Peptides against a protein of PDB entry 4X86. Designs and how they scored, part 16

Target 1, 56 residues: chain A of PDB entry 4X86
Amino acid sequence: EGPQLLLSEAVSRAAKAAGARPLTSPESLSRDLEAPEVQESYRQQLRSDIQKRLQE

## One batch from the design tools (peptide; aimed at target 1 Y42 I50)

Design b2_p19_5_s4 (made by RFdiffusion4, then SolubleMPNN; from b2_p19_5, 8 letters changed)
Fold by OpenDDE base, seed 3:
Structure b2_p19_5_s4 (fold): chain B 56 residues (1-56), chain A 19 residues (1-19)
Amino acid sequence: as target 1 above (56 residues)
Amino acid sequence: SEKEKLIELAIRESLAQIP
């Protein structure tokens, strides 16, 4: 329930959209971003931010 | 950190994609 987007995928798309070039290698970055606790934190933050926007 | 900045970027971009 709630946002299902993978953080690693979201970061990839966002970086491309912004023209950002991470200094960390894709492999290392993906490893960090795919950590379950990091993914969950992202989901919670995104969900919270969505709610905040809806309540504005 | 770079990771934190990328996550922030991802959140911002994700929010922008929500209709």
Scores: peptide ipSAE 0.492, ipTM 0.834, DockQ to the pose 0.464
OpenDDE base, seeds 1, 2, 4, 5: peptide ipSAE 0.481, 0.484, 0.488, 0.489; ipTM 0.829, 0.832, 0.834, 0.833

Design b2_p19_6 (made by RFdiffusion4)
Pose (drawn by RFdiffusion4):
Structure b2_p19_6 (pose): chain A 56 residues (1-56), chain P 19 residues (1-19)
Amino acid sequence: as target 1 above (56 residues)
Amino acid sequence: SEEEELAELEELIEQLEEQ
């Protein structure tokens, strides 16, 4: 489809493809992925990478 | 806001797909 805008959904698809199951729960992992610092860092990385590929 | 930043990223992604 396209680049995943939600880091929680990106991690979930990655874990499934890797066959990884959490020690805790998917709900606990998602809560931690929603921490503002983590979501902001992801948004900045996405913005930077998109702009760079656009630079062609 | 977080919603405004996500709308911005969506627009950038549409522009990149058009290329």

Design b2_p19_6_s1 (made by RFdiffusion4, then SolubleMPNN; from b2_p19_6, 8 letters changed)
Fold by OpenDDE base, seed 4:
Structure b2_p19_6_s1 (fold): chain B 56 residues (1-56), chain A 19 residues (1-19)
Amino acid sequence: as target 1 above (56 residues)
Amino acid sequence: SREEELAELQELLKRLQQE
């Protein structure tokens, strides 16, 4: 329900909903998605997306 | 409703700003 604040959780839930399994282990993928630089980029993008929606 | 959606989005922004 609603946007996920963590990219790892967003991807995990999306994959699960689609019945998709990554080629790499879920743990390895999650580790990559939880990298600080990745999370920061996601946070900034999410903020931008939310602000755009607020302005609609 | 639009009002409820905006309230939820505002809350999300608040959470993001606390990280």
Scores: peptide ipSAE 0.383, ipTM 0.843, DockQ to the pose 0.147
OpenDDE base, seeds 1, 2, 3, 5: peptide ipSAE 0.381, 0.378, 0.381, 0.380; ipTM 0.841, 0.842, 0.844, 0.842

Design b2_p19_6_s2 (made by RFdiffusion4, then SolubleMPNN; from b2_p19_6, 9 letters changed)
Fold by OpenDDE base, seed 2:
Structure b2_p19_6_s2 (fold): chain B 56 residues (1-56), chain A 19 residues (1-19)
Amino acid sequence: as target 1 above (56 residues)
Amino acid sequence: SREEELEELRELQKRLQQE
């Protein structure tokens, strides 16, 4: 329900849109992007960006 | 529209707060 807020999903969509093929397997890349510290940083950045946009 | 975009962002913000 609702949009997936994982960085791994965002990167996958971006790669597909750009027609890019990663050198590493998608599974390995997703594993790295789903690491707690990476996901937390992305969540914080996303929250900040949304807050800024709502205040414009 | 801007109003629709802001509504979507508010919903997204609520979802982020639940995680």
Scores: peptide ipSAE 0.301, ipTM 0.815, DockQ to the pose 0.144
OpenDDE base, seeds 1, 3, 4, 5: peptide ipSAE 0.297, 0.297, 0.295, 0.263; ipTM 0.813, 0.814, 0.812, 0.799

Design b2_p19_6_s3 (made by RFdiffusion4, then SolubleMPNN; from b2_p19_6, 10 letters changed)
Fold by OpenDDE base, seed 3:
Structure b2_p19_6_s3 (fold): chain B 56 residues (1-56), chain A 19 residues (1-19)
Amino acid sequence: as target 1 above (56 residues)
Amino acid sequence: SREQELEELRELQKRLQQE
């Protein structure tokens, strides 16, 4: 429905919607996407995007 | 509507601030 707060969840939903399957195991992919630095970057981007939209 | 969208975004913003 709306933007996901977690990158791993966002990617999982996108993949499911597209009928795509990763070459690596879902567990390995999720582990990589759940890395703190990756999640923080995603959170910052999401916050920025929301702020921009609210100010339009 | 835009008003509804903005309210949803504000709610998401609040959730992000809790992270």
Scores: peptide ipSAE 0.390, ipTM 0.849, DockQ to the pose 0.146
OpenDDE base, seeds 1, 2, 4, 5: peptide ipSAE 0.380, 0.390, 0.386, 0.385; ipTM 0.845, 0.848, 0.847, 0.847

Design b2_p19_6_s4 (made by RFdiffusion4, then SolubleMPNN; from b2_p19_6, 8 letters changed)
Fold by OpenDDE base, seed 1:
Structure b2_p19_6_s4 (fold): chain B 56 residues (1-56), chain A 19 residues (1-19)
Amino acid sequence: as target 1 above (56 residues)
Amino acid sequence: SREEELAELSELQKRLQQE
């Protein structure tokens, strides 16, 4: 399985693993999470978190 | 570039998964 770079994919995977069911449709949720400003914030956080983990 | 940054993040994630 490839790396997860999208927030929408990360949330979907986490929800599935936890057995959580969204109140909104998966398509609507994914659309909101794929907004450019949301994805950019996630990208920055992801980069920071990964770098911190690699430095441990 | 965006493509280069995504490639970097991909490589970082791959490295993390190897630990």
Scores: peptide ipSAE 0.047, ipTM 0.628, DockQ to the pose 0.647
OpenDDE base, seeds 2, 3, 4, 5: peptide ipSAE 0.037, 0.045, 0.046, 0.046; ipTM 0.574, 0.617, 0.625, 0.624

Design b2_p19_7 (made by RFdiffusion4)
Pose (drawn by RFdiffusion4):
Structure b2_p19_7 (pose): chain A 56 residues (1-56), chain P 19 residues (1-19)
Amino acid sequence: as target 1 above (56 residues)
Amino acid sequence: DELMEEQHEYALEMLEKFN
Protein backbone atom coordinates (compact mmCIF):
# COMPACT_ATOMS: atom_id res chain seq x y z
CA GLU A 1 0.00 0.00 0.00
CA GLY A 2 2.27 2.75 1.24
CA PRO A 3 4.66 3.80 3.99
CA GLN A 4 3.10 3.07 7.36
CA LEU A 5 2.36 6.30 9.19
CA LEU A 6 1.80 4.54 12.52
CA LEU A 7 4.91 3.12 14.05
CA SER A 8 2.88 0.59 16.09
CA GLU A 9 1.34 -0.90 12.91
CA ALA A 10 4.86 -0.91 11.20
CA VAL A 11 6.25 -2.88 14.14
CA SER A 12 3.43 -5.26 14.18
CA ARG A 13 3.74 -6.02 10.52
CA ALA A 14 7.58 -6.50 10.90
CA ALA A 15 7.19 -8.89 13.82
CA LYS A 16 4.67 -10.99 11.96
CA ALA A 17 6.96 -11.25 8.94
CA ALA A 18 9.83 -12.18 11.28
CA GLY A 19 7.69 -14.73 13.15
CA ALA A 20 8.40 -12.94 16.44
CA ARG A 21 5.95 -13.15 19.36
CA PRO A 22 6.31 -10.78 22.31
CA LEU A 23 7.49 -11.88 25.75
CA THR A 24 4.83 -9.57 27.18
CA SER A 25 1.80 -8.87 24.98
CA PRO A 26 1.06 -6.92 21.77
CA GLU A 27 -0.82 -4.42 23.90
CA SER A 28 2.15 -3.76 26.19
CA LEU A 29 4.51 -3.40 23.18
CA SER A 30 2.13 -0.99 21.42
CA ARG A 31 1.83 1.15 24.57
CA ASP A 32 5.58 1.59 24.64
CA LEU A 33 5.75 2.39 20.92
CA GLU A 34 3.28 5.25 21.48
CA ALA A 35 5.68 7.06 23.82
CA PRO A 36 5.91 10.64 22.50
CA GLU A 37 9.68 10.53 21.96
CA VAL A 38 9.51 7.37 19.92
CA GLN A 39 6.56 8.53 17.75
CA GLU A 40 8.14 11.92 17.22
CA SER A 41 11.50 10.45 16.20
CA TYR A 42 9.66 8.23 13.68
CA ARG A 43 7.72 11.14 12.25
CA GLN A 44 10.96 13.16 11.81
CA GLN A 45 12.73 10.27 10.11
CA LEU A 46 9.79 9.84 7.75
CA ARG A 47 9.69 13.52 6.92
CA SER A 48 13.42 13.68 6.25
CA ASP A 49 13.44 10.59 4.02
CA ILE A 50 10.42 11.60 1.97
CA GLN A 51 11.88 15.05 1.29
CA LYS A 52 15.17 13.50 0.20
CA ARG A 53 13.61 11.10 -2.28
CA LEU A 54 11.52 14.01 -3.53
CA GLN A 55 14.84 15.81 -4.23
CA GLU A 56 15.12 14.07 -7.60
CA ASP P 1 9.17 0.71 -1.89
CA GLU P 2 12.50 1.93 -0.47
CA LEU P 3 10.69 3.67 2.41
CA MET P 4 8.75 0.51 3.22
CA GLU P 5 11.98 -1.52 3.29
CA GLU P 6 13.68 1.09 5.63
CA GLN P 7 10.58 1.14 7.87
CA HIS P 8 10.74 -2.67 8.07
CA GLU P 9 14.38 -2.52 9.27
CA TYR P 10 13.62 0.24 11.73
CA ALA P 11 10.58 -1.63 13.07
CA LEU P 12 12.75 -4.72 13.70
CA GLU P 13 15.16 -2.54 15.74
CA MET P 14 12.26 -1.24 17.80
CA LEU P 15 10.98 -4.81 18.31
CA GLU P 16 14.42 -5.82 19.63
CA LYS P 17 14.60 -2.71 21.88
CA PHE P 18 11.22 -3.23 23.54
CA ASN P 19 11.05 -7.11 23.60

Design b2_p19_7_s1 (made by RFdiffusion4, then SolubleMPNN; from b2_p19_7, 10 letters changed)
Fold by OpenDDE base, seed 5:
Structure b2_p19_7_s1 (fold): chain B 56 residues (1-56), chain A 19 residues (1-19)
Amino acid sequence: as target 1 above (56 residues)
Amino acid sequence: SELIEQQRQQALELWKRFN
């Protein structure tokens, strides 16, 4: 329950905005970022950030 | 969410660069 956005997608967005490319392959980076514990932590942070944004 | 969809679109654009 909560916002459904993969951390890998968020990183891809950031990389595009910065004009940066991963030092490792995009696939390996995505694999690391999609680890369950990492994704859950990101989900919690994302939910908090969205809630704060809605209060503005 | 509009914010989430925006991020997905940007991610898809980057995906196309690598694939």
Scores: peptide ipSAE 0.055, ipTM 0.522, DockQ to the pose 0.096
OpenDDE base, seeds 1, 2, 3, 4: peptide ipSAE 0.022, 0.029, 0.048, 0.036; ipTM 0.395, 0.409, 0.486, 0.441; seed 3 fails the geometry check

Design b2_p19_7_s2 (made by RFdiffusion4, then SolubleMPNN; from b2_p19_7, 10 letters changed)
Fold by OpenDDE base, seed 1:
Order: structure tokens, then C-alpha cells, then sequence
Structure b2_p19_7_s2 (fold): chain B 56 residues (1-56), chain A 19 residues (1-19)
């Protein structure tokens, strides 16, 4: 189990919020961010941060 | 890239703030 939000979607939303444009095409960026190893790293970071917040 | 790295960190922070 893990977060419902994919890293690619999260980054896209963050970029929009910041008014930033990806250095690469949106398609290539999404492809890279949807890679299993990258998504797993994101999941681990989210889990870690959630745990830290619960401990506060 | 630096931009992508910043976006990643921002995405993480935004998720923490709104979820």
C-alpha cells in the first residue's frame, strides 16, 4: 500500500503551483517520474515524513 | 536537473501540507 498520488502527478501539480516549466517535455518528465524505482523512493519518503509528523 | 529536483521536493512538501 502507499499514497494514491503518483509522483508524476505530484510533481506536475507542484510545478503548476510554482509556475515552473519542466526542463524536458512533460511527456518525458512523466515517464521518468513514473519509473518504479523513482515511485518507490517517493513512497518511502512520504511514509517517512508521515511517520515524523505523527510523532510531533 | 536542478529544476526537477526542486519540483520533487516541492511536491513532497505540498503533499505533506494538504494531505
Amino acid sequence: as target 1 above (56 residues)
Amino acid sequence: SELEERQFQQALELWKRFN
Scores: peptide ipSAE 0.056, ipTM 0.565, DockQ to the pose 0.111
OpenDDE base, seeds 2, 3, 4, 5: peptide ipSAE 0.032, 0.046, 0.052, 0.053; ipTM 0.509, 0.513, 0.559, 0.573

Design b2_p19_7_s3 (made by RFdiffusion4, then SolubleMPNN; from b2_p19_7, 11 letters changed)
Fold by OpenDDE base, seed 4:
Structure b2_p19_7_s3 (fold): chain B 56 residues (1-56), chain A 19 residues (1-19)
Amino acid sequence: as target 1 above (56 residues)
Amino acid sequence: SELIQQQEQQALELWKRFN
């Protein structure tokens, strides 16, 4: 179906948790990550990766 | 949440592509 977090939210949380500072400004990065096609690609990749993990 | 953790890990991988 769909991920619980939007890609932009997931990246933000992950970066914060890791104490990482993106080279791209947070605002610019968020804008790119919030693009519908990017979000859809993330959903598909996430679903695929999770399924692969379950198969292992 | 296990799913949230997986999403965050994958998000890091994607983030690395942008940086």
Scores: peptide ipSAE 0.148, ipTM 0.715, DockQ to the pose 0.543
OpenDDE base, seeds 1, 2, 3, 5: peptide ipSAE 0.077, 0.077, 0.067, 0.142; ipTM 0.625, 0.624, 0.611, 0.708

Design b2_p19_7_s4 (made by RFdiffusion4, then SolubleMPNN; from b2_p19_7, 11 letters changed)
Fold by OpenDDE base, seed 4:
Structure b2_p19_7_s4 (fold): chain B 56 residues (1-56), chain A 19 residues (1-19)
Amino acid sequence: as target 1 above (56 residues)
Amino acid sequence: SALIEEQRQQALRLWKRFN
């Protein structure tokens, strides 16, 4: 399957896995997470962190 | 896998930022 690069989906999965309930409403949270600049930042950070992990 | 775990951790960090 591999990791998805969509932030909104990743956060949703992570929250469910942790049994966490967002304080921000799901709709508002999704809107924030789906913003293009936020999504792009996530992609870059994830890629960078993965590369760092592979270097270890 | 380690890659999936990194994604999860990154997502959790961002989740905490918004909450």
Scores: peptide ipSAE 0.160, ipTM 0.690, DockQ to the pose 0.652
OpenDDE base, seeds 1, 2, 3, 5: peptide ipSAE 0.089, 0.063, 0.065, 0.158; ipTM 0.595, 0.605, 0.551, 0.694

Design b2_p19_8 (made by RFdiffusion4)
Pose (drawn by RFdiffusion4):
Structure b2_p19_8 (pose): chain A 56 residues (1-56), chain P 19 residues (1-19)
Amino acid sequence: as target 1 above (56 residues)
Amino acid sequence: LTPEERAALEATLAELDAL
């Protein structure tokens, strides 16, 4: 469909494709992925990469 | 970039900035 805007959904999809199951729970992993620093870093990486590809 | 690729990337960037 498109680039995943939610890091939590991106990780869930990656784990499923890798056959990985969490030691804790999906809910605990998602809570940690929602930490402001992690979400902000992801947003900044996405913004930088989109702009660069647009530079063609 | 094709017109379709450019439009998809610009739309994705607008959705990202709305978060």

Design b2_p19_8_s1 (made by RFdiffusion4, then SolubleMPNN; from b2_p19_8, 6 letters changed)
Fold by OpenDDE base, seed 4:
Structure b2_p19_8_s1 (fold): chain B 56 residues (1-56), chain A 19 residues (1-19)
Amino acid sequence: as target 1 above (56 residues)
Amino acid sequence: LSPEERAALLATLEQLQSL
C-alpha cells in the first residue's frame, strides 16, 4: 500500500498484481533493481512524483 | 488530495531521506 521506497519491491509487487512472470529469475531481477545507481534514480523520480502530487 | 494521503506522502518523503 502506497509508494514503495525500493524499486525492487515496487516491481515485484506490480508483477505479482499483474500476474506477470519475469523471463529471468526473480532473484536476478531483484539484483539488477537493487543496484545503487538504479535505486538512486528511482529515489529521485519518486521524490519528484510525490512533490507533484502534493501540489494537486 | 485527502489529509490522509497528504500525510502518507509526506511520511514517504521523510523515509526517502534515509536512502
Scores: peptide ipSAE 0.533, ipTM 0.894, DockQ to the pose 0.821
OpenDDE base, seeds 1, 2, 3, 5: peptide ipSAE 0.531, 0.530, 0.525, 0.528; ipTM 0.894, 0.894, 0.893, 0.894

Design b2_p19_8_s2 (made by RFdiffusion4, then SolubleMPNN; from b2_p19_8, 9 letters changed)
Fold by OpenDDE base, seed 4:
Structure b2_p19_8_s2 (fold): chain B 56 residues (1-56), chain A 19 residues (1-19)
Amino acid sequence: as target 1 above (56 residues)
Amino acid sequence: LSPEERQQLEQVLQQLQSL
C-alpha cells in the first residue's frame, strides 16, 4: 500500500535512475540500509523535510 | 507549493506517521 518509504528502496530507485551500480552486491547494500537504526533516522529526516516543505 | 504537490506531501507524511 502506497510508496515504499524505506531508505533501501529510495537508494535503489536513485541508483537505477542515475545508472549507478554498487561495487558490493545489491542484496548486502539493501540489508545494511534496512537496519532499524538507519531506517528510523531516514524516516525522521524525511518527516522533517516534508514538514519544512509544507510550511513554505 | 502547488496544490497537487502539497496533497502528495501530506499523503506521504501520513504514511510515515503510521510506521
Scores: peptide ipSAE 0.356, ipTM 0.853, DockQ to the pose 0.622
OpenDDE base, seeds 1, 2, 3, 5: peptide ipSAE 0.353, 0.355, 0.354, 0.354; ipTM 0.853, 0.852, 0.851, 0.852

Design b2_p19_8_s3 (made by RFdiffusion4, then SolubleMPNN; from b2_p19_8, 7 letters changed)
Fold by OpenDDE base, seed 5:
Structure b2_p19_8_s3 (fold): chain B 56 residues (1-56), chain A 19 residues (1-19)
Amino acid sequence: as target 1 above (56 residues)
Amino acid sequence: LSPEERAQLEAVLQQLQSL
């Protein structure tokens, strides 16, 4: 449903915008960022940050 | 928050609920 909110996708976009290339392969980086514990932490933090912003 | 930014943030929250 709609856009996917994966940390790997966000990092990829940020790296592209900054003209940065990871020292490891993009595939390896994506694999690490897509680990369940990493993705869940990102999701929780993102939700928290958005909720805080909405309270302003 | 502008109404536009608020709407965008709320849309993202909706997407997060489906993950």
Scores: peptide ipSAE 0.370, ipTM 0.853, DockQ to the pose 0.605
OpenDDE base, seeds 1, 2, 3, 4: peptide ipSAE 0.359, 0.366, 0.364, 0.368; ipTM 0.852, 0.853, 0.852, 0.853

Design b2_p19_8_s4 (made by RFdiffusion4, then SolubleMPNN; from b2_p19_8, 8 letters changed)
Fold by OpenDDE base, seed 5:
Structure b2_p19_8_s4 (fold): chain B 56 residues (1-56), chain A 19 residues (1-19)
Amino acid sequence: as target 1 above (56 residues)
Amino acid sequence: LSPEERQALLETLSQLQSL
């Protein structure tokens, strides 16, 4: 539980929970989500979201 | 937020620093 540190894991779990099947293979999607620039953007967004939550 | 949630979020921030 809690926020996922990796975007690939977050998306994977969300897709599984929703019963959603990607049009592309799960492996291809995961590869794209594991790109360094994507992970960095996710890290920054997650940090921002957590900081906002801490202010509540 | 609850103390438990706050602590969990702080721990997540700490983990993000290690990435």
Scores: peptide ipSAE 0.541, ipTM 0.895, DockQ to the pose 0.840
OpenDDE base, seeds 1, 2, 3, 4: peptide ipSAE 0.538, 0.541, 0.536, 0.540; ipTM 0.895, 0.894, 0.894, 0.895

## One batch from the design tools (peptide; aimed at target 1 A14)

Design b2_p20_1 (made by RFdiffusion4)
Pose (drawn by RFdiffusion4):
Structure b2_p20_1 (pose): chain A 56 residues (1-56), chain P 20 residues (1-20)
Amino acid sequence: as target 1 above (56 residues)
Amino acid sequence: LEELLEEQHELALELFEKYN
């Protein structure tokens, strides 16, 4: 479809493709991925990379 | 688009390992 805007969903699809199951639970992992610092870092990385590929 | 999806996939695996 497209680049995943939600880090939590991106992580969930990656784990599934890797066959990884959490030691804790998906809910616990998702709560941690929603920490403001982690979501903001992801948003900045996405902004930077999109602009760069647009630079063609 | 493919490159970006691969980079997101790699990053997501690293974060899964970090927060597991």

Design b2_p20_1_s1 (made by RFdiffusion4, then SolubleMPNN; from b2_p20_1, 9 letters changed)
Fold by OpenDDE base, seed 1:
Structure b2_p20_1_s1 (fold): chain B 56 residues (1-56), chain A 20 residues (1-20)
Amino acid sequence: as target 1 above (56 residues)
Amino acid sequence: MEELLAEQAAQALALFKELN
């Protein structure tokens, strides 16, 4: 339920847009960011952020 | 949109670091 955007994908997009590269390998970072508990936290944050934007 | 995604990702990443 709710938005299902991958944190790993979001970070990847952000890094690409900024021309930044992780200090660790992109693959290792993505692996860590794909942990279920981390993804769930991101989902909650994303949901909250969307709600805030809708109220602006 | 890219800027928004970057900000969201940065915030989420900060949260990730706090959780670890």
Scores: peptide ipSAE 0.088, ipTM 0.614, DockQ to the pose 0.212
OpenDDE base, seeds 2, 3, 4, 5: peptide ipSAE 0.087, 0.087, 0.084, 0.082; ipTM 0.614, 0.611, 0.603, 0.599

Design b2_p20_1_s2 (made by RFdiffusion4, then SolubleMPNN; from b2_p20_1, 9 letters changed)
Fold by OpenDDE base, seed 4:
Structure b2_p20_1_s2 (fold): chain B 56 residues (1-56), chain A 20 residues (1-20)
Amino acid sequence: as target 1 above (56 residues)
Amino acid sequence: MEELLQQQEQQALELFKRFN
């Protein structure tokens, strides 16, 4: 339940928008960002941020 | 909503820097 956004996709979009390139290979970075524990942490943060903004 | 999208992008950039 909650936001079902992919961290790896968000990072990819942000990096592209900023013109940033990873020092590690894009594949290695994606693999790290797709780890379930990392993705879940991101989902929780995003959900929390949304809730905070809705309360403002 | 746009403000949330901007926050998401900034969070993603911060995480990108940590993993880079």
Scores: peptide ipSAE 0.089, ipTM 0.610, DockQ to the pose 0.614
OpenDDE base, seeds 1, 2, 3, 5: peptide ipSAE 0.044, 0.045, 0.038, 0.045; ipTM 0.544, 0.520, 0.488, 0.523; seed 3 fails the geometry check

Design b2_p20_1_s3 (made by RFdiffusion4, then SolubleMPNN; from b2_p20_1, 8 letters changed)
Fold by OpenDDE base, seed 4:
Structure b2_p20_1_s3 (fold): chain B 56 residues (1-56), chain A 20 residues (1-20)
Amino acid sequence: as target 1 above (56 residues)
Amino acid sequence: MAELLEEQRRQALELFKRFN
């Protein structure tokens, strides 16, 4: 449980913070980042990273 | 805590809309 964090949201935040733009169209990037398999991988990685930090 | 998380989500969505 907990709030759902989308990869697309995270990438958007990072891009704005860095003043970066994708080489492809933002719409194409958005579609790729919203793919279910990509989102699930991100969720798993996020959980893993948090757990690692908690163990330090 | 819940209110903070909701605000963070809102901000993320706004940034996403601006990026696309």
Scores: peptide ipSAE 0.053, ipTM 0.461, DockQ to the pose 0.077
OpenDDE base, seeds 1, 2, 3, 5: peptide ipSAE 0.049, 0.045, 0.030, 0.053; ipTM 0.425, 0.418, 0.508, 0.486

Design b2_p20_1_s4 (made by RFdiffusion4, then SolubleMPNN; from b2_p20_1, 10 letters changed)
Fold by OpenDDE base, seed 3:
Structure b2_p20_1_s4 (fold): chain B 56 residues (1-56), chain A 20 residues (1-20)
Amino acid sequence: as target 1 above (56 residues)
Amino acid sequence: MAELLEQQRQQALALFKRFN
């Protein structure tokens, strides 16, 4: 099994590898990251990841 | 957990700011 990555980490790594740049401003990105649905999904991923690590 | 979430958000934002 490969390492478990959060979506944000996966996107960041892909962007670095491809030399890609987001089209949106940092302010727009910040608003997107603060959206309730995004934050909840991110929380779930984090919780799941931590739980898995603690059980190892 | 909330502190870790915010830290992760800040890290993600910082990474994208470097590319913008």
Scores: peptide ipSAE 0.055, ipTM 0.488, DockQ to the pose 0.095
OpenDDE base, seeds 1, 2, 4, 5: peptide ipSAE 0.041, 0.024, 0.025, 0.034; ipTM 0.465, 0.354, 0.365, 0.433

Design b2_p20_2_s1 (made by RFdiffusion4, then SolubleMPNN; its pose is not in this set)
Fold by OpenDDE base, seed 2:
Structure b2_p20_2_s1 (fold): chain B 56 residues (1-56), chain A 20 residues (1-20)
Amino acid sequence: as target 1 above (56 residues)
Amino acid sequence: MRDELVRLALEENRQKILQL
C-alpha cells in the first residue's frame, strides 16, 4: 500500500492505527483537513518526501 | 489535535514511501 494522497484519509488511517482521538468533533476536523490551503501544504510535504526517496 | 494527527499521517506516509 502506498502513501495516501488525501490528507483527510491519511489522518483517518493514522488516527485509527495510533488509537488517537481528535479534541474537536470529527466534522470540524474533516472540514479543517479538507481546506484547500491545508491540503496543499500536505501535498507539498508529500511531494518533498517522495523526492527525498527518489534521491536515495 | 489536528497538528499531531497530521504528524502521525506524515510519518506513516514516509514509511510507505520507503517501501516503494
Scores: peptide ipSAE 0.597, ipTM 0.876, DockQ to the pose 0.794
OpenDDE base, seeds 1, 3, 4, 5: peptide ipSAE 0.595, 0.592, 0.595, 0.593; ipTM 0.876, 0.875, 0.875, 0.876; seed 3 fails the geometry check

Design b2_p20_2_s2 (made by RFdiffusion4, then SolubleMPNN; its pose is not in this set)
Fold by OpenDDE base, seed 5:
Structure b2_p20_2_s2 (fold): chain B 56 residues (1-56), chain A 20 residues (1-20)
Amino acid sequence: as target 1 above (56 residues)
Amino acid sequence: MREELVALALEENRQKILQL
């Protein structure tokens, strides 16, 4: 499985794999993680990480 | 915390990127 392009999906999968539970409700978590500004920051981080890998 | 879950997600993504 490749990297997740959506932060919400990445966190969902990570939480499932680790058996971790958030402090807040799933609804609150989803709202925060799906906020446009948060997703954009995640996209930029993902892009940066991929670029770093290509330059190694 | 949300912070911990996000950090975990980012780390897992980094590992997957390294395997590309």
Scores: peptide ipSAE 0.600, ipTM 0.879, DockQ to the pose 0.818
OpenDDE base, seeds 1, 2, 3, 4: peptide ipSAE 0.598, 0.600, 0.597, 0.597; ipTM 0.878, 0.879, 0.879, 0.878

Design b2_p20_2_s3 (made by RFdiffusion4, then SolubleMPNN; its pose is not in this set)
Fold by OpenDDE base, seed 5:
Parts: C-alpha cells; structure tokens; sequence
Structure b2_p20_2_s3 (fold): chain B 56 residues (1-56), chain A 20 residues (1-20)
C-alpha cells in the first residue's frame, strides 16, 4: 500500500510481516505506541524520511 | 521491544517511500 500515517498500524504490519512479537503485552505496547508524544515523534520521522527522498 | 518494532516499521516505511 504505502507508508502508514499511524505508528500503531505501521508497527502492527511490520511485526506481522517479520514474524516478530513483543515481549511486553499487546495492551502495554499499544498504550505506548498510541501515546500522543510517541505518535508525534513518528510523524516527524516520517516527514523527514519523505523529505530525504525528495532531496535525492 | 518497542524500539525494535518501531525501527522495523520505519524501515518498511522507507522502502515504500522509495517507491513514491
């Protein structure tokens, strides 16, 4: 599809594709990934990665 | 852990971004 705008969805898909599972509970992981500050950091990184691609 | 999973997500994002 394309890069996911939501960190939680991006991690879910990536983990599934890689066959990776966290040691922490899914509930604890979701709580962390959906935290506003964590999502904002992800958004900034996503934007940066897109900008880097545009500068190539 | 969380950091490792986030890196996996970011790496997959970068792969898809290269296809934009």
Amino acid sequence: as target 1 above (56 residues)
Amino acid sequence: LREELVQLALEENRQKIRQL
Scores: peptide ipSAE 0.656, ipTM 0.890, DockQ to the pose 0.778
OpenDDE base, seeds 1, 2, 3, 4: peptide ipSAE 0.655, 0.656, 0.653, 0.656; ipTM 0.889, 0.890, 0.889, 0.890

Design b2_p20_2_s4 (made by RFdiffusion4, then SolubleMPNN; its pose is not in this set)
Fold by OpenDDE base, seed 1:
Structure b2_p20_2_s4 (fold): chain B 56 residues (1-56), chain A 20 residues (1-20)
Amino acid sequence: as target 1 above (56 residues)
Amino acid sequence: LREELVRLALEENRQKILQL
């Protein structure tokens, strides 16, 4: 599919693709990844990556 | 592992962005 706008969903996809399982429960992991400050950092990185693509 | 998964997620997103 396309790039994921939510970090929690991006990590979920990556975990499935890699066949990896986190030590913590999925609920606990999602709770951490959905924290506003974490999502904002992810948003900034996503924006930066898109901008780089536009410059190519 | 969480940090590794985040790195993987970012890389996968970058690859998908390159396909736009």
Scores: peptide ipSAE 0.604, ipTM 0.883, DockQ to the pose 0.841
OpenDDE base, seeds 2, 3, 4, 5: peptide ipSAE 0.603, 0.600, 0.604, 0.603; ipTM 0.883, 0.883, 0.883, 0.883

Design b2_p20_3 (made by RFdiffusion4)
Pose (drawn by RFdiffusion4):
Structure b2_p20_3 (pose): chain A 56 residues (1-56), chain P 20 residues (1-20)
Amino acid sequence: as target 1 above (56 residues)
Amino acid sequence: FHPDHEIAALGIAAAVEALH
């Protein structure tokens, strides 16, 4: 489809493709991925990379 | 079964790779 805007869903897809199951739970992992610092860092990386590819 | 920090790190690396 397209680049995943939600880091939580990106991580869930990656773990499923890697066959990884959490030691805790998906709900505990998702709660930690929603920490403001982690979500903001992801949004900034996304913005930077999209602008760069657009620079062609 | 894997630690959450390993799963998060792998998922974040995969998301970054998809942006390129």

Design b2_p20_3_s1 (made by RFdiffusion4, then SolubleMPNN; from b2_p20_3, 11 letters changed)
Fold by OpenDDE base, seed 1:
Structure b2_p20_3_s1 (fold): chain B 56 residues (1-56), chain A 20 residues (1-20)
Amino acid sequence: as target 1 above (56 residues)
Amino acid sequence: AVPNEEIRALGLAAWRQSLQ
């Protein structure tokens, strides 16, 4: 659990729905998603989006 | 096929859509 899982799940779900596949490779995408800065960015965006929704 | 960055963006977009 945590940002990595949330990001991975979001990406997997969206990619599947859109029929999108990584230009590089699934492995490269997975490694990219493991980057701390990527995970932190996603966490921040998620938190911000939730807060915005709560404030609507 | 799309760049990794775009796939990440798709994930975020899907999340935002689920909130609406």
Scores: peptide ipSAE 0.407, ipTM 0.802, DockQ to the pose 0.527
OpenDDE base, seeds 2, 3, 4, 5: peptide ipSAE 0.402, 0.391, 0.380, 0.395; ipTM 0.799, 0.795, 0.790, 0.797

Design b2_p20_3_s2 (made by RFdiffusion4, then SolubleMPNN; from b2_p20_3, 10 letters changed)
Fold by OpenDDE base, seed 4:
Structure b2_p20_3_s2 (fold): chain B 56 residues (1-56), chain A 20 residues (1-20)
Amino acid sequence: as target 1 above (56 residues)
Amino acid sequence: VVPDEEIKALGLAAWQQSLQ
């Protein structure tokens, strides 16, 4: 297994891979992603997604 | 250029894949 990506790194990589740029700015997007409440929401979504997959 | 929310969604998917 490779190292787990940080959320901000994953978003940056995904944007680059898609050739997409945020409507606001990369800096604004990064700032939002570093907010604890946003990271917690992503963590919860991840947990929920894993649970769903385990139940399938 | 796409909405921030769309990029966030792409990132979440990538993040989930990297953690599994």
Scores: peptide ipSAE 0.383, ipTM 0.804, DockQ to the pose 0.499
OpenDDE base, seeds 1, 2, 3, 5: peptide ipSAE 0.381, 0.381, 0.378, 0.373; ipTM 0.805, 0.804, 0.803, 0.803

